# Peptides against a protein of PDB entry 7Q4I, part 82

Target 1, 281 residues: chain A of PDB entry 7Q4I
Amino acid sequence: HENSTIAERLYSEVRVLCWIMTNPSNHQKKARHVKRTWGKRCNKLIFMSSAKDDELDAVALPVGEGRNNLWGKTKEAYKYIYEHHINDADWFLKADDDTYTIVENMRYMLYPYSPETPVYFGCKFKPYVKQGYMSGGAGYVLSREAVRRFVVEALPNPKLCKSDNSGAEDVEIGKCLQNVNVLAGDSRDSNGRGRFFPFVPEHHLIPSHTDKKFWYWQYIFYKTDEGLDCCSDNAISFHYVSPNQMYVLDYLIYHLRPYGIINTPDALPNKLAVGELMPEI

## One batch from the design tools (peptide; made by RFdiffusion4, then SolubleMPNN)

Design b2_p15_7_s3 (from b2_p15_7, 9 letters changed)
Fold by OpenDDE base, seed 1:
Structure b2_p15_7_s3 (fold): chain B 281 residues (1-281), chain A 15 residues (1-15)
Amino acid sequence: as target 1 above (281 residues)
Amino acid sequence: SLDERIQAEVERLEK
């Protein structure tokens, strides 16, 4: 028997809208599997596409398809959210259609923060943006205030936010958010372990899986290790997760239990004031 | 996304 009382509380108090970056060719191949797995645990789930799909709940944004239009799609997605859904949630997660997210762990991380604090979280990279930016593939989550600042203050000003649709969307949104004083938060747990991951679990958990010269190690904002200490027990996301792997992860995380082991959750931290961040580790 | 560079590396590692 499960006791989900605290998870239910967080579901109500830390409302998350998840928007999924997808395209019409991936509606059936990828996006529907997000909807059938981790996406069902979001308070609101929207698929951002170039074509409408009522079965999937996909929105047709006024953008072209292709990797060169991801920044354009990101801008239009947040404009759409601000116009139609800004009060439907407290936090707004961007994920790809091959990102897997443990939403309960994200709510736990976000719980102490006010949604009126201009902050966003994800896997922080250090290049290009002084405060860092969040990796697109790992997914990143904006507070309601961050979305407001992005859409109302940054997007309309070409000096603050790139007007062209070209460029790396994660870098570009990072620049825009910095320019309107949205803070790049620290998503690490109390032990300094990461929660958002731009790769599958295997790539993080296996020591020496990647070359030390791999660019990722130069990009990561916070020092990280490989192996079991790489990842928080309350990890939030992984990228490059196949549709089949999503079902496997759902089973392993939410259904498979080691008999006789009961996990007692830590107490929730105190809530922070508006504008206050958790101390950096 | 700079993740495209990550994807290229992932694909290399999967081979």
Scores: peptide ipSAE 0.036, ipTM 0.735, DockQ to the pose 0.149
Fold by OpenDDE base, seed 3:
Structure b2_p15_7_s3 (fold): chain B 281 residues (1-281), chain A 15 residues (1-15)
Amino acid sequence: as target 1 above (281 residues)
Amino acid sequence: SLDERIQAEVERLEK
């Protein structure tokens, strides 16, 4: 009964490769549930691990496992993508195995941008990097040109990109990307609402008596409110989503419908020239 | 990732 013509068009015109950060211990516990839910809506889905899993489509990267190896895994993941898949997509999403993504909403956000524009999007944080960096847990998406610059220009130069595997991967990639003039984009919608979220929907939608000293409020690049106005109607991602919650979200977003309510999508915006960004709000 | 700090804080808030 549904009409997916516009979504199908965007699937073709805004091709997204999704790579999932995982490890062998989470292949069955977490990663397979990504594959069975939102990951199936990516044009290409790859799980980046330290062990190969043909059933999952997991790649064994030449990195060790552990909390201090996430940066190393990120570097190797993008090197792998550049070598094998750079022409298979226009945009390249990093997500964790507990990140949930509405890929159609991401395609909508990305539609006006050229993949040859050096830009990336996500939940922007302000510390450590002058232009900001994208939170790792919320997921971040690089244009094809951004991936090229990262792998070809930044990674080989220790002055531009950290050579060791230590450090927070989201901060480190943010530094590297800034050093090669990849722009940290604004992922907010026309109403100034965020699209990428580092927490579960419940934590964003419900005003919590969060201490004003909570680090998150000092880290967010753009001022945001809690409650119903926190999140775009076209939100893209949430983090710390359990495997069970992924199926719940899939059902709520793609299957459950209030009878008699019809959603009419807005018209697509005009495409931007190479190097052009949407004006900031 | 700085997510470790996020997770720790979330866990604290859920207690």
Scores: peptide ipSAE 0.035, ipTM 0.726, DockQ to the pose 0.151
Fold by OpenDDE base, seed 4:
Structure b2_p15_7_s3 (fold): chain B 281 residues (1-281), chain A 15 residues (1-15)
Amino acid sequence: as target 1 above (281 residues)
Amino acid sequence: SLDERIQAEVERLEK
């Protein structure tokens, strides 16, 4: 009874490789639940780890574990992708093993863009990087050209990209990408609502009397509101999603339906030329 | 990742 024609079209035309940041201790606890839920909607799903797991499709990267190695793991992950999978997709999503992603909504956002455009999307933060950088936890997606530039042009040059494995990986990749003219895109919808979120839906949807001094409000690149207007109807990602909540979200988003309400999808926008971005909101 | 700050805040809010 469901019509998925447009989603199927976008699945074919906007191919997404999802790589999941994980570690051996989380293969069973977290990563497998990604694989069993939203990860199955990626065109290709790879788990980047320090140990191989054939059941999970985990890759053992030559890196150590721990938060201090996340930047190193990120670099190795994209190197691996470039070497083995650069032609397997058009877009390359990084997500954590506690990130939930609505891949169809991401394809919708990405549809007008050429994968040959040097651009990446996510939850944009303003500090440290002039054009901004994408929050690691919310996940971020690179075009094929962005991956190429990162791996081929940025990584080999210590002046462009940090050679050490220390530092905040999202900031560091943001610096590297800026240095090779990969654009930090605007992932907001036409109403100016965000699509990538570094928190669970509950934290964004429910107005909280959060202190105005809360760091998040200083870090967000674009102004955002709390409550129902916080989030796009086509939201893409949420972070700190527990394994159990992944199944709940899968059910709520893909199975539970209010009878008699028919959603008509918006028309697809026109495709952009290579190097062109969507107009500012 | 700066997510450490986010996680800390999430944990605080959950308490």
Scores: peptide ipSAE 0.035, ipTM 0.734, DockQ to the pose 0.148
Fold by OpenDDE base, seed 5:
Structure b2_p15_7_s3 (fold): chain B 281 residues (1-281), chain A 15 residues (1-15)
Amino acid sequence: as target 1 above (281 residues)
Amino acid sequence: SLDERIQAEVERLEK
């Protein structure tokens, strides 16, 4: 009974390569469940690890394991993508092995943008980087041009991009991207609601769930509300999603239906020129 | 990433 004509069109026109940050100890515990749920809706899905796994489609990057190597792994992941897969997609999503993504909603957000526009999207934080940077946990998506600039222009230059593998990977890539004029885009919907989230839905949907002194409220680039208005109806990602909850979310989002309610999608916006961003809200 | 700070808070809130 389902009509997916528009979703199928966007699948073809807005091609997304998803790379998943993982490690050998999480191949079976976490990464496999990404592959069996939301990851199957990516045009291409790659798991970036330190060990090869043909069943998972995991790549062994030349990096060590541990949180202090996440920046090194991120650099090597994008180098690998640029070398092998830069033409396999238009947009390149980084996610963790406990991130859940509604890929159709991401394609909807990205539709008007040219992949030749140097831009990236995610949950924007304001500290450390003037234009802001995207939270690592919520996942972030780079245009093809952004990947090119990162790998070709930023990474080879220690003045533009940190050569050491230490540091917060999301902050470091944010610095590098800013230094090569990749724009930190606004991922909010037309109502000003966010689409990328660094927590599970429950933590955003429940009013007054966190203390107002919580660092998150000082880090968010755009002011946001709690409760039902916290999140776009076309939300894209959530973080700290357990393997079991990924299957629950798949059921709730793609299978469970309220009988007698039909949702008519909004019309697609006009496409933007290269270098053009959506108007400010 | 800020994951360590986020994780610590999530763990606190889940209790």
Scores: peptide ipSAE 0.035, ipTM 0.726, DockQ to the pose 0.147

Design b2_p15_7_s4 (from b2_p15_7, 6 letters changed)
Fold by OpenDDE base, seed 2:
Structure b2_p15_7_s4 (fold): chain B 281 residues (1-281), chain A 15 residues (1-15)
Amino acid sequence: as target 1 above (281 residues)
Amino acid sequence: SLDERVEEDFKLREE
């Protein structure tokens, strides 16, 4: 009873490779559930790990495990993508194995942009990087050109990109990308509402859930509020989503319908030229 | 808990 014509069009025109940050201990506990839910809506889905898993389609990267190795894993993941998959997609999403993503909404956001534009999107934070950087947990998506610049121009140069594998991976990639003139895009919708979220929906939707002194309010690049106006109707991602919650979200978003309410999608925006961004809000 | 993970992530960002 659904008309998915536009979604199918975007699936073909806005190709997304999703790579999932995981580890061997989470293959069955978490990563498998990504594969069984939102990950199936990616054009290509790869799990980046330290051990191979043929059932999961996990790649064994030459890195150690632990939070101190996340930057190393990120570098190796994008090197792997560039070597094997750079032409398999137009956009390249990093997500954690507890990130939930509405891929159709991401395609909608990305539609006007050229993959040859050096840009990446996510939940933008303001510290450490002048133009900002994207929160690792919320997931971030690089254009094909951004991946090329990261791997070919940034990684080989210790002055542009940290050679050590230590550090916060999202900050470090943010520094590297800035140094090769990859732009930190604005992922907000036309109403100024965010699309990528570093927490579960409940934490964003419920007013006064956190104190105003909470670090998030100091880190967020764009001014935002809690409540129903916190989040775009076309939100893309949430973090700290449990495996069970992934199935709940899948049901709520793709199956549960309020009878008699019909949502008509907005018209697609015009395509942008290479290097062009959407106007500031 | 979620709160514990958030706190850990915050600490990692400050390092």
Scores: peptide ipSAE 0.038, ipTM 0.750, DockQ to the pose 0.893
Fold by OpenDDE base, seed 3:
Structure b2_p15_7_s4 (fold): chain B 281 residues (1-281), chain A 15 residues (1-15)
Amino acid sequence: as target 1 above (281 residues)
Amino acid sequence: SLDERVEEDFKLREE
């Protein structure tokens, strides 16, 4: 009843390694549910923790736990990936254990780009980093070349990358990547709608009477509106998704169908040369 | 609440 030929093609041509930020206390509570839902659609799925878990496929990184160690864990995670898995994928996604990702939509966005282009994508924020940085909660994806530059060129140099393990991990990696000329890409679709979201779908889709002084509006790099025009038809990620909501989203996106409505996918764009980006809108 | 979690994350970013 379903034709997945194009999705299967992209699965083979746009290989994605997903690493999940987690901790031992969340292995059963959160991480397991990622593995049972959207994580199964990654080409490779690894959980980065401080304790090993063979059932989950969790790696014990040499870092402490706590929010003040997220930057340290991020550095060690990418070091681990570079050492063991750099050739296992073309793109490398960081997500939290409460991030939900539609991997097929991410492959569609990434398809025209070369993995040898030093670029990364996500929900771009404007403070602290001149070119912007990608929100940690929404998840961000690095090209293979971006990972190489981060691990080999940035991390070993304290002038390019913070040596301490403290700080906001998404800001710090953004600084490091900028310092090695990894470009902060534009993840918006052709209509200018976002694909990576730092909140749950409900928060983005429903205009809240929240104060216009809400920090998010000051942080977002590209102007965005709330409501029906907030989100791409090919949205990639949402944050603060509970374990139960992950199963609901899986059902709604991959199983529930309105009878008689057939979706025809757009044609794939032309591939870009190494170093070339899509034109900004 | 979700809002409280967002505020906590925001505070972390400002540190």
Scores: peptide ipSAE 0.039, ipTM 0.747, DockQ to the pose 0.821; fails the geometry check
Fold by OpenDDE base, seed 1:
Structure b2_p15_7_s4 (fold): chain B 281 residues (1-281), chain A 15 residues (1-15)
Amino acid sequence: as target 1 above (281 residues)
Amino acid sequence: SLDERVEEDFKLREE
């Protein structure tokens, strides 16, 4: 008795390629569970690794393993996408192998935007990059044009994009994207609630879970609340989600229903012209 | 309490 007509429409019209940051040691431990849960709702799902895994659909990128190579892996991942998959999707999501994503909510957010608009979305942080950058853990999504600019214009130019593989990958890509005029979009809903989250739901939903000295409150670009008003009803992502929690979330979001409650989706907004953004809240 | 991973990530960003 489920009606998924709108979701099916958006699946076709807002095509998303999801690439998952992983490593060989996490193929079975983490990445497999992404594939079995939220990853199956992507139009294309690729696991970016240092070793090939045909069962997982993992790609062996020419990078070393370790936290110091995340920027290198990110660059190679987008190079690979541009070379092999740039026309397979309209939007290109980076997520970690412990990020959970509600892809339908992401499609809803992205629907009005043109893939030819140089824009990317995520949990925006304010330090280091003037326009802000998107938190790596929460995941971030680039338009097709953003990927093109990143790979073709930014990466080849050391003045625009760091050639070394060291550094915080999310900050570095944020710098590169800014330097090629890719806009850091506002992913908040019409009520000003966030959609991309760098922590588990519990950390955002529980009031006073962290003190005001916690770095997150200084890093967040937009003012945010804690508690039930922290998060959009159409939230997109959470980070530090264990493999077991992914199955729980899948059940809670897609299977568990309160009997007698039917949610009517809001009407889709009008599509924007190329280069046009939704007004900031 | 903070996740140890979060703390580590923060430290890496500040370095």
Scores: peptide ipSAE 0.042, ipTM 0.762, DockQ to the pose 0.654
Fold by OpenDDE base, seed 4:
Structure b2_p15_7_s4 (fold): chain B 281 residues (1-281), chain A 15 residues (1-15)
Amino acid sequence: as target 1 above (281 residues)
Amino acid sequence: SLDERVEEDFKLREE
């Protein structure tokens, strides 16, 4: 028996629409496994593609496929969300079809924030954008107000948002959001540990004798360590998760329990006013 | 991955 009362409360109070970046070739290979695992815990789950798939609930966006079209697809995805789903959720998560997300942990992080606050969260990188931008692979979540500003204020203005569909989508959306005063939030927990991760758990948890020159260490906005202290106990996302590993993670996180160990949830923080962020750590 | 650099570097890290 499990007590999920607080999780159920947050499910209702912190509504999350998850949109998954995918393509027709990955509908069966990857996307369906998202739908069968962590995606079922979103309040709404939409797969953004170039072809419609009613079984998957995939939307055919008017974009081409390929790496060079990811920015175009991102713009069209948020346009679609704004037009059809802006009131269906409070928060709007972008994830890849190989991203795994613990949605309950994301709701916990988002709980104090107003969806009318222009803010977004993810794994913050420091290059290219003054306030930083969120790594595309780790997934990033926009408030309802952030989506509104992006679609209504940024996208129509070439001076604020790149009209061309080329470029790194995460950098480009980061630029656009900064230009409309959407804040790049701090997703770290109270201990300063990250919650959104651009790699698999193993790569973050195991200290690798990776070259200190590895680009990741230069890109991370906040200082981070490898090992057990790398990651919040309330981590939200991991990237490059294979379809099989999604099921493993689902089992480990939601089913496997160490008998006799009871984890009591921390008290929810106070809600913030519109425009207010959590104190910097 | 959306970032070509991330994909390339990830592949290099797995090797």
Scores: peptide ipSAE 0.040, ipTM 0.757, DockQ to the pose 0.164; fails the geometry check

Design b2_p15_8_s1 (from b2_p15_8, 8 letters changed)
Fold by OpenDDE base, seed 5:
Structure b2_p15_8_s1 (fold): chain B 281 residues (1-281), chain A 15 residues (1-15)
Amino acid sequence: as target 1 above (281 residues)
Amino acid sequence: TEEEDYLEILKELAE
């Protein structure tokens, strides 16, 4: 019943490798549910862990477990990707094992950009990093050139990238990427609505769900509203999604249809030159 | 420290 011609085109032209941050205790509890839902829509899916799991396609990185090792795991994950998979995709998404991603919407956002442009996207936060950094929980996507610069130019230099494994992984990678001139892109749609979200849909859609003093409002780089205008119709990611809710979201997004309503996609934008970004909104 | 700030963020998210 569905016409997926454009989605199939973008699947081939905008190749995405998704790597999932996980640990051995979450292989069965969380990670396998990513693999059975949204992860199957990635061109390549890899789970980054401290233990190998052939059923899951999990890689054992040479890192310890715990929150204090997340930065270390991120560094080793991108080193692994660069060594083994840098040509398997054009874009490289980091997500947690409780992040849900609509990969087709991400391909739509990325379509105009060259993978050779040093850029990355996500939910941009303003503290600690001058150009901003992308929230770890919402997931963030690097171009192939951004991965190259991170691994080859930033990681080997302690002045550009923190050598210790401690610290907030999203802030630390943000610092490293800025130091090698990888641009923190704007992931908002043409209406100025966000696409990457560090919380579940309910927390963004419902007005006054959180206190205005909540840290999120001070951290968000671009001013955003709550309610229906909070989120793009082409939203990409949500965080703190339980395993059960991943299946619910898969049903709602890909199966449930209002009878008699056909949504016609917008025309694809023109492709940008290498180094070019979309105009500011 | 940045780590301490992150831990505070995590605490707020857990509430």
Scores: peptide ipSAE 0.020, ipTM 0.608, DockQ to the pose 0.728
Fold by OpenDDE base, seed 3:
Structure b2_p15_8_s1 (fold): chain B 281 residues (1-281), chain A 15 residues (1-15)
Amino acid sequence: as target 1 above (281 residues)
Amino acid sequence: TEEEDYLEILKELAE
């Protein structure tokens, strides 16, 4: 009783490879729940780990485990993607094994952009990188050209990209991408509302009793409101989503419907030329 | 890390 014609069209025209940051201890605890929920809506889904798991479809990258190796894992993950999968998709999403993503909303955001445009999207933070960088936890998506520039131009040059595996993963990739002129895009909707979120929906929708000194308010690149106006109707991602919450979100987004309410999608925007971005709000 | 800081805040709020 549903019409998915537009979603099916976008699935074909805006191909997304999703790679999931995980580790062997989380294959069963977290990663498999991504595979059973939102990950099935990616055109290609790969779990990047330090151990192979054929049931999960996990790749063993040549990296150690631990928080200090996340940057190393990201570099090896994109090297692996470039070598084996660069033509399998147009866009390449990094997510954590506790990130939930509405892939259809991401395809909608990406539709006007050429995958040959050197651009990436996510929750933009302002510190450390002049153009900003994308929050690691919220997930970020690179165009095919952005992946090419990262792997071919940035990674081989220690002056452009950090050669060791230490540092904040999201900051380091942000520095590398800036150094090869990959643009940090604006993922906000036409109303200026965010689409990628570094926390669970509850923490964004409900005004927090958190101190105004909370780091997040100093890190956000664009001004954002709390409450119902915090989030786009076409939101893409949330972070710190437990395995159980992934199934709840899947049910709420794809199954639960208020009887008698029909959603009519907006018309698709015009496609942009290579190198062109949407106007800033 | 920013993640560790956030987790600490969440733990404090849960107490």
Scores: peptide ipSAE 0.026, ipTM 0.657, DockQ to the pose 0.205
Fold by OpenDDE base, seed 2:
Structure b2_p15_8_s1 (fold): chain B 281 residues (1-281), chain A 15 residues (1-15)
Amino acid sequence: as target 1 above (281 residues)
Amino acid sequence: TEEEDYLEILKELAE
């Protein structure tokens, strides 16, 4: 019925470990629904929490709960990954328990890049960090080398990486990564359309949904439009997705088909050398 | 909470 040969190839060649930021109160309410939907398409799926859950495969990190501990949780999560799982994948995705990810589209974006290239991708914001940083809400993905540099070079040095657990998680990791020369990549497609989104599809697709003064328009690193041209046909992530909407999206993306319409995938690009990025659009 | 954050975002988007 479906030809998934190229997707299966990318599953093997572009290995992704997904770690989900969650807490004990959300294990049953949110996290398990990630596991039952898009999370099953990761090569490895780990839930980072403050309590163990054997059914969920949750890890109890030595951190407290609450918004003021998100940066601390991120640091401990990547330390855990580096210690136990650095060779289990090529790329390492951070997502929230209300993030939905089309993992196949992420593999497509990542395919040309070497995991030994110090790079990370997401929804790039321009404030606070010179090269930009990736919005935490949309999720972000680090190469294996980026994780190594973050854990081994940045975290141990208070001059390079904030030692306190307070602060905006996405900004702080962005600062740390910049300080160890991890590049903030461009996740846009060949048409200049975004792939990582910090909101639900509706908020991006509907023109004039937001005021021109909305902070998002001041934060985005790359100029983007509203409407259908806002989003890549190969979009990767959306945020603030309810558990029920995860199942809806799974149905719409992977099951529902308009009869008689066949999509032919574009050819894979050439692989890049270590340290090489795709040309700017 | 995530819900509180979402509600805040929705308010900002609606304005």
Scores: peptide ipSAE 0.016, ipTM 0.581, DockQ to the pose 0.203
Fold by OpenDDE base, seed 1:
Structure b2_p15_8_s1 (fold): chain B 281 residues (1-281), chain A 15 residues (1-15)
Amino acid sequence: as target 1 above (281 residues)
Amino acid sequence: TEEEDYLEILKELAE
């Protein structure tokens, strides 16, 4: 038997809309597996595509397909969310159709923050944007106020937000958000361990898996280590997760239990005022 | 394969 009282409370108090970046060719191959695994734990789940799919709950955005249109799709996705769903949630997660997310851990991270605080979280990278930007693959989550500022203040102004649909979508949204004073938050836990990860668990957990010359080590905003200390016990996301691995992760995280071990969750932190952030580690 | 069968069971549990 499980006691999910705290998780149920957070489900109600920290409402998350998850939108999944996908395309028509991936509806059956990838997106449906998100829906059948971690996506079911979102308060609202929407698949952003170029074609409608009623079974998947996919939206046809007025954009072309291809990697060069990802920024265009991100802009249209948030416009759609603002128009139709801005009051359906407090927080708005972007993820790819190969991103796996532990939504309960995200709610725990977000709990102290006001949705009216202009902030967003993810795996922070340091290049191109002064305050940093969040890695697209790891997924990133905007507060309701951040979405409002992005759609209402940034997008209509070419000086604040790129009007073209080309460019790296994560960098471009990072620039736009900075220009409207949306803060790039620190998603690390109280021990300084990361929660959003742009690769599979194996790439982060196994020491010396990558060369120190690998671009990732130059891009990370905060210092991180390899091994078990790389990752929070309350990690939120991993990228490049295959459809089969999503089911494996669901089993390992939500079904597999070591008999006789009971985890007692830490107490929830105090809620922050509007505009207030957690202290830096 | 046994692995494939196991993955199908996991898929059913996740639905």
Scores: peptide ipSAE 0.027, ipTM 0.584, DockQ to the pose 0.021

